# Designs tried in a protein design run: peptides against a protein of PDB entry 3H8D. Part 43

Target 1, 122 residues: chain A of PDB entry 3H8D
Amino acid sequence: DMKRQQRFFRIPFIRPADQYKDPQNKKKGWWYAHFDGPWIARQMELHPDKPPILLVAGKDDMEMCELNLEETGLTRKRGAEILPRQFEEIWERCGGIQYLQSAIESRQARPTYATAMLQNLL

## One batch from the design tools (peptide; aimed at target 1 W31)

Design b2_p22_1 (made by RFdiffusion4)
Pose (drawn by RFdiffusion4):
Structure b2_p22_1 (pose): chain A 119 residues (1-119), chain B 122 residues (1-122), chain P 22 residues (1-22)
Amino acid sequence: KRQQRFFRIPFIRPADQYKDPQNKKKGWWYAHFDGPWIARQMELHPDKPPILLVAGKDDMEMCELNLEETGLTRKRGAEILPRQFEEIWERCGGIQYLQSAIESRQARPTYATAMLQNL
Amino acid sequence: as target 1 above (122 residues)
Amino acid sequence: TELTEKKEKAEELNTWIQEYTE
């Protein structure tokens, strides 16, 4: 029913902007858009646990901008294939995280919940 | 979900003569494919030593890869699949829009998602 | 207080994404 689009933004801590390159610890931010709306958000940090977020339970914590008002389709190197998102998501315990939100009635139905519920 | 049937692939390559040369002397080329479902709709090759090769379905059937998507194993090759824009950027720089527009005008281009996309643009 | 902090963080993320894309 809707186009699935995935994005990745590598980042460094604000405190690391003016250190030498070898002292800049990298992280990665990810987004899965189910049409104009974000279904999953994932953040890999060098200094704290991975942040896994799903539509519904985590609306407050997630990016609130829809796809067009992010400009992500306009940024070079930002869009990634579905497998590049799914591989990282699975390694972070994302399947159990989304499943737990589904069973406790905290998950908003999206293409992502439909995929886990099917298989 | 015609868009979901669209799949794009890129294989960097070198000539055999450059196989054992220093990495800086390995003149790379790139082979590309746009699959419209099981069949290749556009094929593109950037070569280090000759003009770019642009091929479209219908007009260029003899020259294109004859295998369908599953027969190629490309969906199972690590790093081979690219986003549509990664194919389109190179296709445009090679004159691919003019090449596809001409094939459409000469009616040689077989209708595909690619010809449908160029027509919606015009 | 925790809800306000979460909202502020979301707003900061939104701004950050918009800056990044510019």

Design b2_p22_1_s1 (made by RFdiffusion4, then SolubleMPNN; from b2_p22_1, 16 letters changed)
Fold by OpenDDE base, seed 1:
Structure b2_p22_1_s1 (fold): chain B 122 residues (1-122), chain C 122 residues (1-122), chain A 22 residues (1-22)
Amino acid sequence: as target 1 above (122 residues)
Amino acid sequence: as target 1 above (122 residues)
Amino acid sequence: SMAAEIAERRRELDEFIREWAA
């Protein structure tokens, strides 16, 4: 259903290893999520010192947020929700199109708004 | 096509009559727009001292923005683009659902993402 | 072992999200 709400979120996080370091040594990463209705469709993590992590529903379910959107509380947290383009711009720069495409071709991707949009793009 | 970009914008405006008044006397209104792809689907105006103005494509074309999204320059104006809910929350409070519904029932509304979503809601 | 680590990472992420969003 392409009429489900497409909502995007970004939150900063500090790696567990850096949690108790001096503030000057805490390197901040970014967690991004695309929810297609209540369920996560894409997840992305940017780290200051390692390659981006890209995850898509169906392929990477075990590594992605298990909570439905309402359970996350993200919709109630000011500053968490971002515009679609704020997600997509990073997604594209990180190779997300190719990653999702490969997941579709390998039959690993669950159909989502993201897969539909990509197939429309190709 | 429900896969077109749904983009929402908000910009303030000062009434022509107040353009040259002292800053303390300039009452600000708000102009809201929902673009379904390149074309405006809904327009809304909030005024400090009169009822909201609601406009839907097909019914109110002559009173709505005639420029396609790219021509408006809104996508390049920092702070203009807003989250869908920032539009919808105001739209709902202003009676937008009933307004759009009436336009659909009277066969005045052009099919847009907005009409599709409303018909799905009912 | 790898599966367990992956599952734990997810659980930690979920908890982080809930705490951050609180």
Scores: peptide ipSAE 0.346, ipTM 0.528, DockQ to the pose 0.802
OpenDDE base, seeds 2, 3, 4, 5: peptide ipSAE 0.341, 0.342, 0.344, 0.346; ipTM 0.612, 0.633, 0.634, 0.631; seed 2 fails the geometry check

Design b2_p22_1_s2 (made by RFdiffusion4, then SolubleMPNN; from b2_p22_1, 15 letters changed)
Fold by OpenDDE base, seed 1:
Structure b2_p22_1_s2 (fold): chain B 122 residues (1-122), chain C 122 residues (1-122), chain A 22 residues (1-22)
Amino acid sequence: as target 1 above (122 residues)
Amino acid sequence: as target 1 above (122 residues)
Amino acid sequence: SEEERIRRRAEEKNAFIRAYSA
């Protein structure tokens, strides 16, 4: 159960609205994902011009990656995988703890390693 | 863990291609869902003119309902909820056991009540 | 129809990930 490997990834992305703009107008964001074993637990998007987007499994399934880790190909993409702290530091700064906590309390969050760790913290 | 309520639902649907046809040409299908607590575990679609579609969580996330049970409103839709056997009988007839088994063996299936029960059966 | 919409959305939100990893 808690033996699943926690893996974190970060890739740049260009917003759909910016996809067809000139390069200078393609504002680069960052897409972050936390996979609890094969399944995504948390997702985060940093944008240049709007607040971060925080997403947690269960609550935000419709907005999150639906691919299992293997299907994403991220494990095979050089430079995509990041250290846990590289994710967590940003997550914390973005208010992720509060966000996940609220999702747990509202019973919207699916149990994941992330929910377990948070319930360990509090 | 296994204390989650297993709830099953069935609703009729009209295929997108038939949506704008005359009523007599709107071939009625049936959409089935198994929710393991708040989260979907299995989905099944019966069609009048093609083989059934079987979907299991983890493997077929992209094709399955993304809403949690509460969000679907199915619990509030009269006549939508069905008995477990009403789902399982169709699931079995459609080859669902084999489908889920294969998904488990290929490590595509997310653990659910359904996967647990199957691994109990075999 | 709702299921088709969901499928479409799923494809859209995952496409860039697959593209990046390709």
Scores: peptide ipSAE 0.243, ipTM 0.524, DockQ to the pose 0.190
OpenDDE base, seeds 2, 3, 4, 5: peptide ipSAE 0.228, 0.208, 0.222, 0.219; ipTM 0.561, 0.497, 0.533, 0.553; seed 2 fails the geometry check

Design b2_p22_1_s3 (made by RFdiffusion4, then SolubleMPNN; from b2_p22_1, 17 letters changed)
Fold by OpenDDE base, seed 2:
Structure b2_p22_1_s3 (fold): chain B 122 residues (1-122), chain C 122 residues (1-122), chain A 22 residues (1-22)
Amino acid sequence: as target 1 above (122 residues)
Amino acid sequence: as target 1 above (122 residues)
Amino acid sequence: MEEEEIRRRRREKDEFIRAYSA
């Protein structure tokens, strides 16, 4: 397969319930995404008061961003793009390696850059 | 081979001749590096008044940083680490694809992440 | 979780992302 650009993004989000609250009552979450070429490979959501959400392509398609990278506009948003390590560090800390491995073993994961890299690691 | 972290860095440099000049007379160059795990895979130098210098592991070892990534201290230097695209954009603009391809064809290039990715592209 | 609810949440997230990037 041809080389695809791996790009990572992080943006803050406010819970819908907090949208209209006073600023001090708006607790930020963080939305992370890994795009393997035009399509999302992994998504991660950090919340101020609940466990992280980990999502991988194939297994969690219904819950993941369905926009291609260009459609998101993330590449044009200053400060949205992050280093690979900035994604991976949090991914690992939240159990992403095990989550993706299990998705591969159960044949739920769509092959992506993420799956390939994990298999190289193992 | 096991997965290795790909990390990219950029730091400014002042030409030796300009070291002791007034700030306005210090023209900055830019030093770029791609580390494939602990070892440098590619190095690039932009100069204010001469052509870019492109260097690839295997072929140009003697002219490239010989320190492993940890030894460089780059990971601890705020603002030094850059996005993969920030490196690749300049690399491509300066003819890096052709340079590395030629090094592969002539069997001068040490196999690295860079060589593997290029071969996936071709 | 209901499939419809999952899909709804996804759409909301997509809209948020697009809006953030605008």
Scores: peptide ipSAE 0.354, ipTM 0.519, DockQ to the pose 0.690
OpenDDE base, seeds 1, 3, 4, 5: peptide ipSAE 0.342, 0.340, 0.343, 0.344; ipTM 0.555, 0.615, 0.619, 0.617

Design b2_p22_1_s4 (made by RFdiffusion4, then SolubleMPNN; from b2_p22_1, 13 letters changed)
Fold by OpenDDE base, seed 2:
Structure b2_p22_1_s4 (fold): chain B 122 residues (1-122), chain C 122 residues (1-122), chain A 22 residues (1-22)
Amino acid sequence: as target 1 above (122 residues)
Amino acid sequence: as target 1 above (122 residues)
Amino acid sequence: SELEEIRKRREEKNKFIREYAA
């Protein structure tokens, strides 16, 4: 079976409530995504004034991007793609390993590259 | 066992004979490296006027970078680190899959992340 | 509420991404 490309992206976002505020009042957050082939495996959101949000495929499908990678257009957006470590460093700091592990143990996580790698690490 | 970070780098080089030529006469090549944790797993060199050079750990140790990743300073060189796909695309175009496969079959390739991934793909 | 926040994210998640990439 052909291995799927693992690709990672980060884009800024402004909260809906801040969209029309003056620039100084627009608090910037960050949206991160890990795509395992065409489909998202992990997503996380960093906010300036609340805890980070961690999301994993299977468990959190309702809250995650439901576009395939091509549909997002992110592969064609300069500066959107990031290195694996740039994603993983933030993921780890936010407790992503524990979050994904719990999702696996509760049988909520859909098998992805991320679940496979975690299970190899543990 | 803790998984090793896979990191990829690309830097330009100028041939020794061109080092002191006018900029227009300096033909630029490209040096690529894949590090599996601290140690190099794959290296390739693109030249303006000769075929690419492919190198894999175990088989080509004598011709490859012998410094560990930290010793190279590449992690601190702005713009040196590249995305996995940026490496793999060139690797594939240069016949890297066939090269590594042959090295595995001849038992010359040291087991690395690269050999493991190839064996999963085939 | 948590429900309202989830709803907002569900409604905006795809639009947000496409708008940025456009």
Scores: peptide ipSAE 0.264, ipTM 0.544, DockQ to the pose 0.479
OpenDDE base, seeds 1, 3, 4, 5: peptide ipSAE 0.267, 0.261, 0.270, 0.264; ipTM 0.566, 0.573, 0.529, 0.566; seeds 1, 3, 4, 5 fail the geometry check

Design b2_p22_2 (made by RFdiffusion4)
Pose (drawn by RFdiffusion4):
Parts: sequence; structure tokens; C-alpha cells
Structure b2_p22_2 (pose): chain A 119 residues (1-119), chain B 122 residues (1-122), chain P 22 residues (1-22)
Amino acid sequence: KRQQRFFRIPFIRPADQYKDPQNKKKGWWYAHFDGPWIARQMELHPDKPPILLVAGKDDMEMCELNLEETGLTRKRGAEILPRQFEEIWERCGGIQYLQSAIESRQARPTYATAMLQNL
Amino acid sequence: as target 1 above (122 residues)
Amino acid sequence: SGTERFFSYLANSFDEPEEEPP
């Protein structure tokens, strides 16, 4: 019913902007858009646990801008294939995280919940 | 979900003559494919030593890869799949819009998602 | 707060190496 689009933004800590390149610890931010709305958000950090977020339970913590008002489709190198998102998501325990939110009625139905519920 | 049937692939390549040269002397080229479901709709090749090759379904059937998407194994090759814009950027710089527009005007281009997309643009 | 973090990550982003076909 809707186009699935995935984005990745590599980032460094704000405290690392003016250190030498070897001292800049990298992280990665990810987003899965189910149409205009974000279904999953994922953050890999070099200094704390991975942040996994799903539509519904984590609306307050997730990016609140829809796809058009992010400008992500306009940024070069930002969009990634579905497998590039799914591989990282699975290695972070994302399948169990989304399943747990589904069973406790905290998950908003999206293409992502439909995929986990099907298989 | 015509858009979901669209799949794009890129294979970097070198000539055999450059196989054992230093990495800086390996003149790379790139082969590309746009699959409209099981069939190639557009094929594109950037070469280090000759003009770029642009091929469209219908007009260029003899020159294109004859295998369908599953027969190629490309969906199972690591790093081969690219986003539509990664194909379109190169296709445009090669004159691919003019090449596809001409094939449509000469009615040689078989209707595909690619011809449908160019027509919605015009 | 999530949106603010998102813009913070954009301000602190960088480009990963990618191939640049001619």
C-alpha cells in the first residue's frame, strides 16, 4: 500500500568535532519510512547501547518529521537498501524488540509489524 | 507496486589486461542493469577505453544480457544491488534520456516501467 | 526531542567513502 524507504546518517559525538580524525568515534542513525511516516528508527552509538525505536511505543523518542519534511530524499548518500537496514536491525535484537512491542499492544501497525506477524 | 518490481544492479569491472597491475593502474568500468520484474529494461556500461554502452528493451534485445533476474543470481550477490537514483544519475550523464526518448519516438522501445516513467515526466 | 536529535546527527554527520563513476 505504501513505498518503503530506508535512510542512514553516519554521525560523530558533538564533543568530537575538533579532535584529530583518529579520535572521532563514529555512530550510525537509521530510519525506515513506511510511506510518509517513520516505522522504525535505529541508532548505533560508540559509547552506549543501541537505540531501537518503533512507531507507537516510541513516538515521543523518534524523529517526528514525516519523509518530505526531513529532506532525506534530497541528501546524497543518505538512502540505503532494505537489507542494509534489516541486517543491522536484526543484529541489534530488533526482531525481538518489535515482537515484544506487538504482544504488549504498544506497536502501531506498519509494514514492519506486518512482516514480523506474517512469518 | 510497479515500483517494487523495479530492481537495479551495478558490477564494477576491469579489463583482463589490468588484472595484476597496481591498484592505481586498474582502469575500472561499471556495468549496470535495470530489471522491470524478471526482464532487463535498461542496460548500461561505462568503459575505461571506449564509448559508454546504452541499451533498451525492444530496440537492443540482441545486445543485452539474455538472462532473467533469477537466472543471473544478482539478488544474491553482495553489494551488486543499487538504488534507482544510482542508476538514473549515470544513465542521465550518458545521454540515456535522449536515447530512451528516441527509441520511444521510433516506437522501437518496448513498453516498460522505464518508458512509462519517462512519459509521465513529459 | 527526537527531532532535535535527528538535526544534531545531521550537523555532526560525515560522508562515507563511495565509488564515483565518471

Design b2_p22_2_s1 (made by RFdiffusion4, then SolubleMPNN; from b2_p22_2, 6 letters changed)
Fold by OpenDDE base, seed 4:
Structure b2_p22_2_s1 (fold): chain B 122 residues (1-122), chain C 122 residues (1-122), chain A 22 residues (1-22)
Amino acid sequence: as target 1 above (122 residues)
Amino acid sequence: as target 1 above (122 residues)
Amino acid sequence: MGTERFQEILANSFEEPEEQPP
């Protein structure tokens, strides 16, 4: 359903190992999510010391947030919601287009707004 | 056309009289715009020393941005684009709902996404 | 498993200052 609201969220985090370090030694990570209606369509994690993690619905369900959008509390967390482009820019830089395309071609991706958009470009 | 993309922007400004003052004496205002497709639908200005200015298309065209969205360069200005709620929250606080409603009732408002949304709530 | 990861992220999250236009 292309009429479902697309919402994007970002959460900064500090690794547990860095929690008690001096502020300058606390390396920040970033958790990103794209929700297609109530359910997550894409998830992405930026880490300071390892490659980005890219996840797409259907293929990576076990690693992705299983909560619906309301259950996450993200809509109530101040500063968590971001513009679509703020997600997509990072997604593209991290190879997300190729990752999702491969998931579609392998028939692992669940149909979402994200898969539909990509298929419209092909 | 409800299919037009709705985009919102915010830009800080310093009053001309404060341009050459010391940084601590430069009072910032905020300029807000809602674009319904290529054309502005609503504009709002927050000033440090006077009441907010609210403007709606059709009624206040002479005081609003006359440039289409592409001509404004707002889409290329980093940090200028904001979430719909970031605009609407301020709009509501400043009495924008009543202002737009009055413009509709007086038949001064040009039909926009904003007028359509308000009419859906009435 | 995914939810546990999400909860861990939230537990270690903090609020960033509201992004201001330049």
Scores: peptide ipSAE 0.448, ipTM 0.666, DockQ to the pose 0.587
OpenDDE base, seeds 1, 2, 3, 5: peptide ipSAE 0.437, 0.437, 0.437, 0.438; ipTM 0.702, 0.701, 0.695, 0.708; seeds 1, 5 fail the geometry check

Design b2_p22_2_s2 (made by RFdiffusion4, then SolubleMPNN; from b2_p22_2, 7 letters changed)
Fold by OpenDDE base, seed 5:
Structure b2_p22_2_s2 (fold): chain B 122 residues (1-122), chain C 122 residues (1-122), chain A 22 residues (1-22)
Amino acid sequence: as target 1 above (122 residues)
Amino acid sequence: as target 1 above (122 residues)
Amino acid sequence: MGTERFLEILKNSFEEPREEPP
């Protein structure tokens, strides 16, 4: 149902190896998620020491969060929810449009709000 | 049209008297706005030195932002846009529900998404 | 496996200070 609510979240994290370092030596990563209703549609990770990770439902299910939105606790984590554009801006910068398009073309992407929007855009 | 997009914004401000003080002596206020489509529906101001100011369309037009959403430049100001709940939480804490309700009952409030939602809630 | 990754992120996550006053 395309009437499902679209919600976006991000959480910062510090690498385990940096946990006990001085603040100036703690390099932050960022975890992003797009939920189409109760289920994750896209996941994105910015790491300080490796390329961004892009994941889309259907194609990357094994690597994506398997918890439904309520189970993640993200709706209850202060500051975790972000605006759609805050997600999309980073998604676009990381090549997410091309990544999702490729997943659609290869028939690996599960239909989501994200796939529908992209297909409407093309 | 209730299909108008609801968007919320927040920007900090420094009192004029504090503009040239040291950073530690600059007490911040916060300006909040709810736009129902192109026009402001609610405005809220948190001041460091006086009670919160609550304003609703129709009743307080002369004291509210007169610019349409595009004219404000808020959509282009990084970090200005906030989630609905980020506005509503402060609105509720400041007595905004009672303020808007009173404006509706006195027939001073212009119909907006905010008035409709409140009327649906009561 | 995806959940484990998420939980690892959460384990190492933190909350950024809120912009608005308390």
Scores: peptide ipSAE 0.438, ipTM 0.654, DockQ to the pose 0.767
OpenDDE base, seeds 1, 2, 3, 4: peptide ipSAE 0.437, 0.435, 0.433, 0.436; ipTM 0.649, 0.650, 0.647, 0.649

Design b2_p22_2_s3 (made by RFdiffusion4, then SolubleMPNN; from b2_p22_2, 6 letters changed)
Fold by OpenDDE base, seed 3:
Structure b2_p22_2_s3 (fold): chain B 122 residues (1-122), chain C 122 residues (1-122), chain A 22 residues (1-22)
Amino acid sequence: as target 1 above (122 residues)
Amino acid sequence: as target 1 above (122 residues)
Amino acid sequence: KGTERFRERLANSFEEPREEPP
């Protein structure tokens, strides 16, 4: 079985409410995704004014991007793809390990590369 | 067998002859490396004033970095690590596919992730 | 839905510069 390629992406965004404000008043958010092959395994959003949003496949499918990797267009967006560690550093800082672990223990997480890696650490 | 991690790096360099020139006269080169686990599989150098240098493990061992990945310190250098495609795009443009193929056919190439990938394309 | 939110983020996103060889 050809091991599925793990790919990570990040896009900045400005809140709709800040779009027409002066540049200094535009607070940036960040949208992150981990794709295990064509399908998303983890998603994360950083907001300037609220707690981070953490999402894992299986548990949070309705709140996650439903598009496969090719459908997202992320592979064609310059600067969107990031290194694994650029995702993992933020994921860890936001409590992602505990979030994914809890999803596994509750049997809500779909098996992915991320779930396999975590279970190798425990 | 835990599949060896494929990691790619790029660092700029200035020719010794240009080190003491005015900034506008310092021609930058680029050093690229592909590590298949701890050991280098491919190396590439871009120069402003001469053809690209392409090197593959087994064939060009004497001209390649002899340090393992940890010994290089590249993993600790901010901005040195790059995406696979950032390496492959330049490799392909410089004729790296043909170079590696020729090294395989002449039985000079050491088997690596790179040789395996190429033989899956042919 | 997650896809709608993604589309919104993407529409409001900007590209970051990356370093390229000479």
Scores: peptide ipSAE 0.341, ipTM 0.663, DockQ to the pose 0.710
OpenDDE base, seeds 1, 2, 4, 5: peptide ipSAE 0.337, 0.332, 0.340, 0.348; ipTM 0.659, 0.659, 0.657, 0.671; seeds 2, 5 fail the geometry check

Design b2_p22_2_s4 (made by RFdiffusion4, then SolubleMPNN; from b2_p22_2, 6 letters changed)
Fold by OpenDDE base, seed 1:
Structure b2_p22_2_s4 (fold): chain B 122 residues (1-122), chain C 122 residues (1-122), chain A 22 residues (1-22)
Amino acid sequence: as target 1 above (122 residues)
Amino acid sequence: as target 1 above (122 residues)
Amino acid sequence: SGTERFREILENSFEEPREEPP
């Protein structure tokens, strides 16, 4: 419920294939996660060469991080935690609202803070 | 109460005297604010050449920002908003806990989220 | 798995410099 802490994280990454390329040729990706309490509610990935990946709890569990927040080590990674808006802005740009909405409507989404917020928005 | 949004901001500044110096000679200060809802609860300033300034609501009202959060424009300034820990880490380093505690004990501090948290910590 | 993917991303992650107060 509303008592759970909402925390957001972002990790830049270089694709394995680009790992040893010249810096100028290392294309960056971005991994995002929204944790509703200890569990991930939304995940998002920006890739330099393919469409964004949007994932929501319940629907995309198999493709999302299954670790609880503490297990991820994200809280201990400097610079990983971000403001809610830094997540939401990208989420919105990527069509995350529609994606989550569709997941709710299809009854695939697990109830999370994110689903609640969206339902209140509608 | 606990329903009010806690938001934190940080702004770097250059001292007026350094305004037109060469970039290498412009020493940066840092202005911090904690808003408990619309009103500032704590303010902090780091200076390159003098001790940190710590300010708490009630005690230091005359020296603190008098504008409500919306009036400050901080919410619209890119990069100004920071995570709670980014404030608290510096606050703690500067002796903010003791400062606020003393303000509470002397009955100078106005009750805020910060005072409540500290009282719970003790 | 999602966790394996996360680990892979994490392993290939880097830290960007942050401006910090003095």
Scores: peptide ipSAE 0.454, ipTM 0.713, DockQ to the pose 0.808
OpenDDE base, seeds 2, 3, 4, 5: peptide ipSAE 0.454, 0.453, 0.451, 0.454; ipTM 0.714, 0.714, 0.715, 0.716

Design b2_p22_3 (made by RFdiffusion4)
Pose (drawn by RFdiffusion4):
Structure b2_p22_3 (pose): chain A 119 residues (1-119), chain B 122 residues (1-122), chain P 22 residues (1-22)
Amino acid sequence: KRQQRFFRIPFIRPADQYKDPQNKKKGWWYAHFDGPWIARQMELHPDKPPILLVAGKDDMEMCELNLEETGLTRKRGAEILPRQFEEIWERCGGIQYLQSAIESRQARPTYATAMLQNL
Amino acid sequence: as target 1 above (122 residues)
Amino acid sequence: DAAVDEMVMREIERTNRLLEAK
């Protein structure tokens, strides 16, 4: 029913902007858009646990801008294939995280919940 | 979900003559494919030593890869799949829009998602 | 591209603050 689009933004800590390149610890931010709306958000940090977020339970913590008001489709190198998102998501325990939110009635139905519920 | 049937692939390559040369002397080329479901709709090759090759379904059937998507194994090759814009950027810089527009005008281009996309643009 | 990076960094820091406030 809707186009699935995935984005990745590598980032460094704000405190690392003026250190030498070898001292800049990298992280990665990810987003899965189910149409205009974000279904899953994922953050890999060099200094803290991975942040896994799903539509519904985590609306407050997730990016609140829809796809067009982010400008992500306009940024070079930002969009990634579905597998590049799914591989990282699975290695972070994302399948159990989304499943737990589904069973406890905290998950908004999206293409992502439909995929986990099907298989 | 005609868009979901669209799949794009890129294979970097070198000539055999450059196989054992230093990495800086390996003149790379790139082979590309746009699959409209099981069949190649557009094929593109950037070569280090000759003009780019642009091929469209219908007009260029003899010259294109004859295998369908599942027969190629490309969906199983690590790093081979690219986003539509990664194909389109190169296709445009090679004159691919003019090449596809001409094939459509000469009615040689078989209707595909690619011809449908160019027509919606015009 | 830089505007998008800045917006995403704001969102990362906002998310961190909200999760750490729990």

Design b2_p22_3_s1 (made by RFdiffusion4, then SolubleMPNN; from b2_p22_3, 9 letters changed)
Fold by OpenDDE base, seed 5:
Structure b2_p22_3_s1 (fold): chain B 122 residues (1-122), chain C 122 residues (1-122), chain A 22 residues (1-22)
Amino acid sequence: as target 1 above (122 residues)
Amino acid sequence: as target 1 above (122 residues)
Amino acid sequence: DKEVEELVLEQIERTLRLLESK
């Protein structure tokens, strides 16, 4: 149902390997999520010292958030929610359009708002 | 059921207000959790610049972890799990016994392993 | 609570393990 609410979130993180280090040795990354209704449609990770990680529903389910939106607590975390364009800008810069397109073409992507929008764009 | 497994965890964290600062300006705190079976029974937060936060099931549900143990991923995080005494020592130092006792007496505490043990102690 | 932070850390660890396995 395309009437499902689209919500986007961004959370900074310190790498697990850096968690027990002194603050000066903790490099920050960014975790992004796009929820199509209750379930995640796209996930994106910006790491301080490696290429961005892009994940799309259907193809990357095992690596993506398995909790529904309410279970994540993201809606209750002040400052976590971002505007759609704040997600999309980074998604595009990281090659997300091509990644999702490839997932659609290979029939690995689960239909979501993201797949529908991309199919309308192309 | 007192046969539920009791498990304890400790995770370092950076304060929310410090998340967007440079690493040198991120002060570390500690997040502690006691799980009575699948659900959290006690939560404790040690902050670098404010008093400890103590939380008990029933009374403080809205501030405590809402995920069941498996959903937290804590069981899969290396170094997260701690011994019972490693939790209890800090709990006691922070006034946890008095806090939980007060919650029991005010009938705000949900019955857990922690409430049962304290009631047996007193 | 810290559940959101923990959620993120879990997800990060999951993806890192996957990448390391390749």
Scores: peptide ipSAE 0.203, ipTM 0.558, DockQ to the pose 0.464
OpenDDE base, seeds 1, 2, 3, 4: peptide ipSAE 0.193, 0.193, 0.192, 0.188; ipTM 0.541, 0.568, 0.557, 0.517; seed 4 fails the geometry check

